# Ledger of designs, part 8: peptides against a protein of PDB entry 4DOW

Target 1, 157 residues: chain A of PDB entry 4DOW
Amino acid sequence: TFSWVGRPLPNRKQFQQMYREICMKINDGSEIHIKVGQFVLIQGEDNKKPYVAKLIELFQNGAEVPPKKCARVQWFVRFLEIPVSKRHLLGRSPPAQEIFWYDCSDWDNKINVETIIGPVQVVALAPEEVIPVDQKSEETLFVKLSWNKKDFAPLPP

## One batch from the design tools (peptide; made by RFdiffusion4, then SolubleMPNN)

Design b2_p28_5_s3
Fold by OpenDDE base, seed 4:
Structure b2_p28_5_s3 (fold): chain B 157 residues (1-157), chain A 28 residues (1-28)
Amino acid sequence: as target 1 above (157 residues)
Amino acid sequence: MPNEVQLKLAKESEEAEKRLEELLEELE
């Protein structure tokens, strides 16, 4: 279950109540608070691995019936999500923890918060920085580059 | 011990690594 934390933020968007934080209660009864600006795992489609996204906005969409708890996100892609025919453009073998900033608008950046699996740590690195590949780092993802469906590029500023 | 989210993350990471390694080996 998901519930808003705190009071709605002032905004001019009709039918949208914006929030800074949301609380998710997981199956073991524990609660996790997720804030705007944090990174999350989003449930994949039909046996696909979870997607990675950065939370840009948290809002309740009152324009929908019934109102839905939603989020706007910046998508990331895993290397394995990139078409096989394009993977060679990276020019290297990425570690499993590497993700890429998805620099395209073809993906809907609005999601239902119910699709959020949980938070994940994402660290932005410069190209020359080494991505740790060990058991202790398995819970951390790293991003160096963006992907725009055509090529890899440096991260957006 | 990791919570449910951490366990899921770890599992996905491990699986991704395995799949990536397999793919890279096939490309070599």
Scores: peptide ipSAE 0.015, ipTM 0.385, DockQ to the pose 0.016
Fold by OpenDDE base, seed 2:
Structure b2_p28_5_s3 (fold): chain B 157 residues (1-157), chain A 28 residues (1-28)
Amino acid sequence: as target 1 above (157 residues)
Amino acid sequence: MPNEVQLKLAKESEEAEKRLEELLEELE
């Protein structure tokens, strides 16, 4: 169950009410608050790891029937989500914790908040920095590069 | 579910794999 936290933000969009924060209620009764700017895991396909995204906007879409609680996101991709034919362009075998900034506009950036599994920690690293793989950082994802379907590049500003 | 995103990802992957196969065949 998802519910808005706080009052809607002032905006001029006719069919959208924007928010800064949303509350996710978990089965055990606990609540997790997720804010714009945080990173989340999104439900993936069967037998696939969840997608990774950064929340850019939280809004209720009144144009849909019925209205839906939605988010606009910046997508990240896992190495295994990149086509096999292009993986060699990285020039190395990345650890499982590495993700890449998806620098394309061909994906729909709008999601239903119901697809959010939960928050995740994402840390940006310089290209020369080593991704730590230890017990403390097991759940942390790391991003060093972007992927634009053509090649890998440094992170956008 | 982010069905549209999932479908786009799958489509691009399939197209890339197909193109790779074609290129490999051309090199034989």
Scores: peptide ipSAE 0.021, ipTM 0.500, DockQ to the pose 0.038
Fold by OpenDDE base, seed 3:
Parts: structure tokens; sequence; C-alpha cells
Structure b2_p28_5_s3 (fold): chain B 157 residues (1-157), chain A 28 residues (1-28)
């Protein structure tokens, strides 16, 4: 169950009420608050690993009937989501924890909040920085580069 | 920093991802 936290933000969008925070109630009754700017895991396709995304906006879409709780996200991609034919462009074998800023607009960046699995830690690193391999960091994802379906590049500003 | 609940959920999510990855590897 998802519910808005706080009052809607002032905005000029006619059919959207924007929020900064949403509450996710999990099975044990506990509540997790997720805010704009945080990273989340999004339900993937059947038998696929969850997608990684950064929350950009949280909003209720009043244009839909009934209104839906939605989010706008910045997508990340896993190395294995990159076509095999393009993986060599990285020039290295990345650790499993590395993800890439998806610098494309071909993916719909609007999601239903119900697809949010939960939060995830994402750390931005400089290209020369080493991704920790210890078990303590196993749950953390790291991003160094962007991927625009053509090549890898430094992270967007 | 995330609270205990957030950490737990994040960990569980990561574990779930690993399980899915393993399943995918088995299917490939």
Amino acid sequence: as target 1 above (157 residues)
Amino acid sequence: MPNEVQLKLAKESEEAEKRLEELLEELE
C-alpha cells in the first residue's frame, strides 16, 4: 500500500498533484518513506532483475480514472541489460554492482508507484575510483558512467 | 542515512535481485 506523505506541492500542472514523499507499507506492517531524489528498485519483467531508478517526481495523475499514484524517474541500466554487441565498448569487465546512467529517452520515465519494490543505495564514483568488493557493499550499486545506447560516457552534470 | 527498515528492505531487494539473476542464468 502506498500513501502520500504531506501536502501536495504547489505546481502548475492541471491534472497532477505533486508530492515530495510517499509511504510504502510493507507486509509486516512497517512503513518506509521514500522521497524524491532517492533510488529505488522497480519491478522488472518476468524473470528479470529489477530495474534501478532515481525518483525525480512523485505525483498523482488526476488525468486517469481513477487517479493513480505515479513517479517520474531517471533510469539506470545494468551491464547485462546492454546489448552483447555493445558491451565491449566499456573496455573492461564491470563488477556486478556497477550500473550505468541511462541517457536515453526511449524508455517511459513514468511509472506506477506500485512497481516500486523498495529503496536501494546508489553511489556515484569517479571513473578512477574502485568499486568496493567487500560483502558489506554488496547491497550497494555504483555508477561511474552513462550509457546512451551508442557508447559509454561520463555522467551527466 | 536510511533507517533500519529501509536498510532491511534494500537488503531484501538486493537478495531478490540476486535470486532473479541466478534464475536468469539458469534459463540462459
Scores: peptide ipSAE 0.018, ipTM 0.394, DockQ to the pose 0.019; fails the geometry check
Fold by OpenDDE base, seed 1:
Structure b2_p28_5_s3 (fold): chain B 157 residues (1-157), chain A 28 residues (1-28)
Amino acid sequence: as target 1 above (157 residues)
Amino acid sequence: MPNEVQLKLAKESEEAEKRLEELLEELE
């Protein structure tokens, strides 16, 4: 289950109440707090790695009946999510931990918070920096480049 | 159970493969 943490933020949107933090209650009774600006894993297809996203906004969508807890996200893509015909443009074989900033507007950036699996650590690196592949950092994802469906490029500002 | 993201990925992949096929045909 998901519940809002704190008071709604002031905004001019009539049907949206914005929040900074949401609480995710897990089966074992533990709670995970997720805040705007954090990175999360989003439920993917069966036997597929989950999607990666950065939380931009957390809001309750009052325009829907019943109201739904939603988030706006910045998407990231895994190398294997990139079409096969375009993968060669990277010019290298990336480690499994590398993800790419999705620099396109064709994807819906609104999600239901119920699709959130949990938080994940994402570290931005310069293009020349080496991605650590040790076991201790296996849970950490790394982003060096953006992907705009045409080519890879430096990260957006 | 495909979500919108999955649908977009599928569409993009299909379009990319189609474009590649067209390019290969032009080279034949």
Scores: peptide ipSAE 0.019, ipTM 0.489, DockQ to the pose 0.054

## One batch from the design tools (peptide; made by RFdiffusion4, then SolubleMPNN)

Design b2_p29_2_s1
Fold by OpenDDE base, seed 3:
Structure b2_p29_2_s1 (fold): chain B 157 residues (1-157), chain A 29 residues (1-29)
Amino acid sequence: as target 1 above (157 residues)
Amino acid sequence: SELEELEKKLQEEIKKANEKAKEEAEKKE
């Protein structure tokens, strides 16, 4: 179950009520608060490979019947989601913790909040910074580059 | 592949982290 936290923000778009935070209730009595700007895991076709996204906007879509709780996201991709024929363009073997900023608009960036599995920690690193691969960092994802379906590039500002 | 196995391991750890986050949220209620 998902519920809005706080008062709605000033409306920017017709038929949309925007919020800063949403509460995800998991099991009776447990709640997780997720805010705009945080990173989340989103359920995909395979639960073993959830999608990673940054929450850009939380909103209730009043144009839908019934109104639905939605989010607009910035997508990230795993290395294994990149076509095999293009993986060599990275020039290195990335750790499993590395993800890439998806710099394309072909993916629908609107999701139902019900597809959110939970929060995840994502840390942006400079190209020269080393991605930690120890036990302490296994729960953290790291991003250094973007992927635009053609090549890897520096992370957008 | 080795990378696929590492990905699976990572996902398991992420799941554990989420469970911990739930527990922490409960403590603040």
Scores: peptide ipSAE 0.031, ipTM 0.507, DockQ to the pose 0.044
Fold by OpenDDE base, seed 4:
Structure b2_p29_2_s1 (fold): chain B 157 residues (1-157), chain A 29 residues (1-29)
Amino acid sequence: as target 1 above (157 residues)
Amino acid sequence: SELEELEKKLQEEIKKANEKAKEEAEKKE
């Protein structure tokens, strides 16, 4: 179950109420609060490979019938999501913890909040910074580059 | 592949971390 936390933000969009935070209640009674700007795992069609996204907006979409709790996200891609023919462009074998900023507009960046699996930690690093592989970092994802379906590039400003 | 194996490991760790966070949240309630 998902519920809004706090008051809606001032919004000029007639059919959208925006929020800063959402509460996810799991069947065991635990509550997880997720805020705009945080990173989340999103359930894909393949439950085996959750997608990584940054929450940009949380909103109730009144244009849908019935209204839906939605989020706008910035997508990230895992290395294995990149076509095999293009993987060599990275010039290195990335650690499993590395993800890439998806710099394309061909993906729908609107999701239903019900697809959120949970929060995940994502840390941005400079290209020259080393991705730690210690046990403490095993749950942390790292982003150094963007992927635009053609090549890898430095992260967008 | 090695990368696939590592990815699976990562997913497991993420899951564990989330479960831990969940448990901690429950303790605070």
Scores: peptide ipSAE 0.032, ipTM 0.517, DockQ to the pose 0.042
Fold by OpenDDE base, seed 1:
Structure b2_p29_2_s1 (fold): chain B 157 residues (1-157), chain A 29 residues (1-29)
Amino acid sequence: as target 1 above (157 residues)
Amino acid sequence: SELEELEKKLQEEIKKANEKAKEEAEKKE
């Protein structure tokens, strides 16, 4: 179950109410609050692994009947999501924790909040920084580069 | 591949972390 936290933000969009925070209530009764700017795992299709995304906007779409709780996201991709023919462009074998900023607009960046599995920790690193490999860091994802379907590049500012 | 196995392990750890976070949130209520 998902519910909005706080009052809607002032906006000029007729059919959209914007929010800063959403509450995810799970089966055991516990609650997780997720805010704009945080990273989440999004349910994949079929047997695919969850996608990683940064929440950039939370909104209720009043144009839909019934109104839907939605989010706009910045997508990240895992190395194995990169086409096999282009993986060599990285020039190294990345650790499993490494993800890449998806620098393309061809993906729909609107999601239903019901597809959110939960929060995830993502840390940005400089290209020269080493990704930690320890038991505690296994739960953290790291981003060093962007991917624009053509090549890898430094992270956008 | 080794990378695929590592990614599988990562997903399992993330799942565990989320479960733990949920449990901690429940204790604070």
Scores: peptide ipSAE 0.038, ipTM 0.518, DockQ to the pose 0.043
Fold by OpenDDE base, seed 2:
Structure b2_p29_2_s1 (fold): chain B 157 residues (1-157), chain A 29 residues (1-29)
Amino acid sequence: as target 1 above (157 residues)
Amino acid sequence: SELEELEKKLQEEIKKANEKAKEEAEKKE
């Protein structure tokens, strides 16, 4: 289950109440707080692998009955989500920890918070920086480049 | 839960890749 943490933010969009933080209750009874700006795993059907996203906004959609808890996200893609015919454009074999900023507007960036699996750590690196493979970084994802369906490029500003 | 399993699959993939990378690095030393 998901519940809002704190009071709504003063800047209201039509039919939306915005929040900074949401609480996720897990089956063991523990609670995880997730904030705007953090990265999360989203439920996906693509080979039963989750999607990666950055939370941009948390909001309750008052236009729906009953109101739904939603989020606006920036999507990331994993290398295996990129078409096979385009993978060679990277010019290297990336580690499993590498993800790419999705620089396209064709995907819906609004999600139901119920699709959130949990938080994940994502670190931005320069293209020339080496991705650590030690035990401490085992659960960390890394982003160096963007993907716009045509080619890889430096991260957007 | 199904959600936990999906998260676990991602972590397992990362773990396996890291293990392979470590082994390859050790061979080059």
Scores: peptide ipSAE 0.094, ipTM 0.589, DockQ to the pose 0.020

Design b2_p29_2_s3
Fold by OpenDDE base, seed 3:
Structure b2_p29_2_s3 (fold): chain B 157 residues (1-157), chain A 29 residues (1-29)
Amino acid sequence: as target 1 above (157 residues)
Amino acid sequence: DELEELEKKIQKEIEEANKKAAEEAEKKE
């Protein structure tokens, strides 16, 4: 179950109420709060291929009947999702914890909040920085580069 | 909690998949 936290933000969008934070209630009754700017796992086709996304906006879409709780996201891709024929363009074998900023507009960046599995930690690094491989960082994903279906590039500012 | 355990499981699956992909990429370099 998802519920809004706090009051709607002022906005000029006629059919959208914007929020900073959403509460996800878990089966045991505990609550997890997720904010704009945090990273989340999104349900994919199966539980072995979840998507990684950064929350850009949280909003209730009043244009839908009934109104839906939605989010706009920035997508990330796993190395396995890169076509085999283009993986060599990275010029290195990435560590298991590396993901890439998806710099394409072909994916719908609007989601239903019900597809959110939970929060995940993502850390942006400079290309020269080493990704930690220790056990303490096992739950953390790292991003250094973007992928635009043609090539890898530095992260957008 | 249950969600935390699910997140950990998913994270491990992602890591394993990426590791495999990285190994495959290295073989083609």
Scores: peptide ipSAE 0.026, ipTM 0.547, DockQ to the pose 0.022
Fold by OpenDDE base, seed 2:
Structure b2_p29_2_s3 (fold): chain B 157 residues (1-157), chain A 29 residues (1-29)
Amino acid sequence: as target 1 above (157 residues)
Amino acid sequence: DELEELEKKIQKEIEEANKKAAEEAEKKE
């Protein structure tokens, strides 16, 4: 289950109440707080890896009945989500922990918070930096480049 | 501590999903 943490932020958007933080309650009764600016895993399709996203906004959509808890996100893509015919453009074989900033507007960036699996650590690296591959970093993802469906490029500002 | 445990569970889920995806890919080849 998900619940808002704190009071809503001042907002002029009609039918949207914005928040800084949401609480995720897990089956064991523990609670995890997730804030705007953090990275999360989103439920993927059957037999596929979860999607990776950065939370940009947390809001309740009052235009829906009942109101829904939503988020606006910046998407990331895994190497295996990139078409096979274009993977060679990277010029290297990436480790499993590498993800790419999705620099396209064709994906809906609004999600239901119920699709959030949990938080994940994402670290931005320079292209020349080595991605550590050890047991201590197994849960950490790394981003060096963006993907715009045409080519790889440096991360946007 | 609780966050670390959750992250480990999520990582396991990713690994399981990877395994399933690989199996499905092999069936299509």
Scores: peptide ipSAE 0.023, ipTM 0.531, DockQ to the pose 0.027
Fold by OpenDDE base, seed 4:
Structure b2_p29_2_s3 (fold): chain B 157 residues (1-157), chain A 29 residues (1-29)
Amino acid sequence: as target 1 above (157 residues)
Amino acid sequence: DELEELEKKIQKEIEEANKKAAEEAEKKE
């Protein structure tokens, strides 16, 4: 279950209440707090790996009936989500922990918070930086480049 | 739980990637 943490943020959007933080209760009864700006895993389709996203906004959407707890996200893609015919454009075989900033608007960036599996650590690196292999990085994803369905590029400024 | 399984798979892939990278680094030394 999901519940808002704190008071709604001031906003002028009709039927929307914005929040900074949401509480996720997991099966063991523990609570995980997720804030705007953090990265999360989003439920994928059947037999697909979860999607990776950065939370941009958390909001109650009162325009929907019933009102829904939603988020706006910046999507990331895994290398295996990139079409096979385009993977060669990277010019290298990325490690499994590398993800790419999805620089396209064709994906709906609004999600239902119920699709959030949990938080994940994502670290941005310069293209020339090496992905760490230390113990602290075992659960960390890394992003160096963007993908715009045509080519790879440096991360957006 | 399917979600937990998927999370575990991702974690496993990260760990395997790290392990492989470490092994490759060791071989180059």
Scores: peptide ipSAE 0.024, ipTM 0.462, DockQ to the pose 0.019
Fold by OpenDDE base, seed 5:
Structure b2_p29_2_s3 (fold): chain B 157 residues (1-157), chain A 29 residues (1-29)
Amino acid sequence: as target 1 above (157 residues)
Amino acid sequence: DELEELEKKIQKEIEEANKKAAEEAEKKE
């Protein structure tokens, strides 16, 4: 279950109440607070692996009946989500921990918060920096590049 | 696929970390 934390933020959108933080209650009764700007895992379609996203906005959509708790996100893609025919464009075999900034507008960036699995740690690195492979870093994902369905590029500013 | 297996391993680790974080949050309440 999900509930808003704190007071709605002032906004100019008629049917949307903006929030900074949401509380996720998990099966054992524990609570996890997730804020705008943090990274999350999103439930995949069918048997696909979870998607990675950065939370940009948290809002209640009052135009829907009943009102829905939603988020706007910046998507990231895993290497295996990239078409096989394009993977060679990276020019290297990435570590499993590497993800890519999705620099396309063809994906809907609005999600229902119920699709959030939980938080995840994502660290941005310069292209020349080496991704750590020790056990302490296994829970962390790393991003160096963007993917725009045509090629890999440096991260957007 | 080796990469797929590694991704599965990482996913499990992330899930465990999330569980731990949730438990720690509960203890602070």
Scores: peptide ipSAE 0.025, ipTM 0.445, DockQ to the pose 0.042

Design b2_p29_2_s4
Fold by OpenDDE base, seed 1:
Structure b2_p29_2_s4 (fold): chain B 157 residues (1-157), chain A 29 residues (1-29)
Amino acid sequence: as target 1 above (157 residues)
Amino acid sequence: DELEKLLKKIQEEIEKANKEAAEKAEKER
């Protein structure tokens, strides 16, 4: 179950209440708090292809009946999701842990919070930095570049 | 796709942890 944490933020958007934090309740003694700015794993179709995203906004959409708890996210893409004809633009073979900031607006960035599987660790690196491969970082994802359907570029500020 | 496998593994671990936590809470009631 999901519940809002804290008071709604002041906003000018009709039918929307914005929040900074949401609580994912597993049981009475186990709760996970997820905040705007954190990275999450989002459920894919048939649980086969989970997606990585950064939370940008948390809001309740009052325009829907019943009102739904939603999030706006920044998507990340996998190297193999890049068109084959453009993969060479990276100039290297990326390690398995590398993902890319999707710098396009063609993807729907609104999700239901119920699709959030849980938090994941994503570390931003400079383009020249080496992605560390150790046991402690085995499940850590790394992002160095953005992809805008045309070329790879440094991460947005 | 090694990355896909990794993401699936992460998902499985999260779900496993949630399941175990839920079971523990139920037993404590």
Scores: peptide ipSAE 0.432, ipTM 0.802, DockQ to the pose 0.049
Fold by OpenDDE base, seed 4:
Structure b2_p29_2_s4 (fold): chain B 157 residues (1-157), chain A 29 residues (1-29)
Amino acid sequence: as target 1 above (157 residues)
Amino acid sequence: DELEKLLKKIQEEIEKANKEAAEKAEKER
């Protein structure tokens, strides 16, 4: 069960109420709060899931019937999702913990909040920074670059 | 696919934590 936390944010979008935070309730005594700007794991129907995403917006979409609790996300892409012919452009073999900022608009970035599995740790690193491989970071994902279906590039501002 | 395995592991950890939290909450009722 998902419920909004706090008051709706001011916005100019008709039929949409925006929020900063949502509460994922496991049961009456267990809840997780997720905020805009945090990273989440998203469940999908594909066996290749889950997907990693950054929450950009949380909103109730009144344009849908019935209204749905939704999120707009920034997707991350896996190295193996990049075409084989383009993988060499990275110039290195990425560690398993590395993901890439998907800098394309061809993917639908709207999700239903019920597809959120939970929060995950994603750390942005400069290209020269080393991805740590230790016990503390074993569950942490790292992003250094973006992928725009043509080439790798530094992370967007 | 190592990343897929990692993501699945993360998912499992999240779900495990949720279950444990749920069980704890139930016991505290």
Scores: peptide ipSAE 0.425, ipTM 0.798, DockQ to the pose 0.045
Fold by OpenDDE base, seed 5:
Structure b2_p29_2_s4 (fold): chain B 157 residues (1-157), chain A 29 residues (1-29)
Amino acid sequence: as target 1 above (157 residues)
Amino acid sequence: DELEKLLKKIQEEIEKANKEAAEKAEKER
């Protein structure tokens, strides 16, 4: 189950109550708190192909009955999700741990918080920095570039 | 797909950690 943490944030959006933090309650009282700005793993369709996202907003959608706990996210894309004809634009073979900032608005960036699997570690690197491939970073994802369906580019500010 | 495998592994680790945390909480009651 999911519950809001803290007071609602001031906002002018109708039918929306915004929050900074949400609590994931796991069986028997264990709790994981997730905040805006953190990275999470999101369930894919039919529990296939989980996605990585950055939490941008947490909000309750009061327009729905019953109200839904939602999040707005920034998606990351996998190299293999990029069209084959465009992959050469990267100019290198990415390591398995590299993901790309999806700089497009065609994807629905609204999710139900219930699709959040949990937090993941994502580290932003400069283009010249080497992605470490060791046991310590095995579960760490790295992002160096954005993808906007046209080309790779430096990460947006 | 190595990345997909990695993401699935991460998911499994998260779920495992959640399970362990739940079990620990139960023992403390």
Scores: peptide ipSAE 0.426, ipTM 0.799, DockQ to the pose 0.044
Fold by OpenDDE base, seed 2:
Structure b2_p29_2_s4 (fold): chain B 157 residues (1-157), chain A 29 residues (1-29)
Amino acid sequence: as target 1 above (157 residues)
Amino acid sequence: DELEKLLKKIQEEIEKANKEAAEKAEKER
């Protein structure tokens, strides 16, 4: 179960109520709060290949009946999702924990909040910084670059 | 695909934690 936390934010978008925070209730007494700006894991097809995303907006879509709780996200892509012919452009073999900021508009960035599995830790690093690989960071993902379907580039502002 | 395996592991950990938290909450009532 998902419920909004706090009052709607002021906005000028028709049929949309924006929020800063949403609460995930698994069962009685089990609650997780997720805020705009946090990184989340999104359910994949058939419970396979989950996606990583950054929450940009949380909003209720009043144009739908019944209204749906939605989010706008920034997607991340995996190295192996990049075409084989383009992978050499990275110039290195990325560690398993590296993901890339997807700098394209061809993917729908609107999701239902029900597809959110939970929060994940994503750390932005400079290109020259070494990705730490230890037990404490084994579940931490790292991003250094963006991918725009043509080439790798520095992260957007 | 090592990253896919990692993401699945993270998913499993989240789901496990949620289940354990729910069970604990029920026992403490």
Scores: peptide ipSAE 0.422, ipTM 0.797, DockQ to the pose 0.045

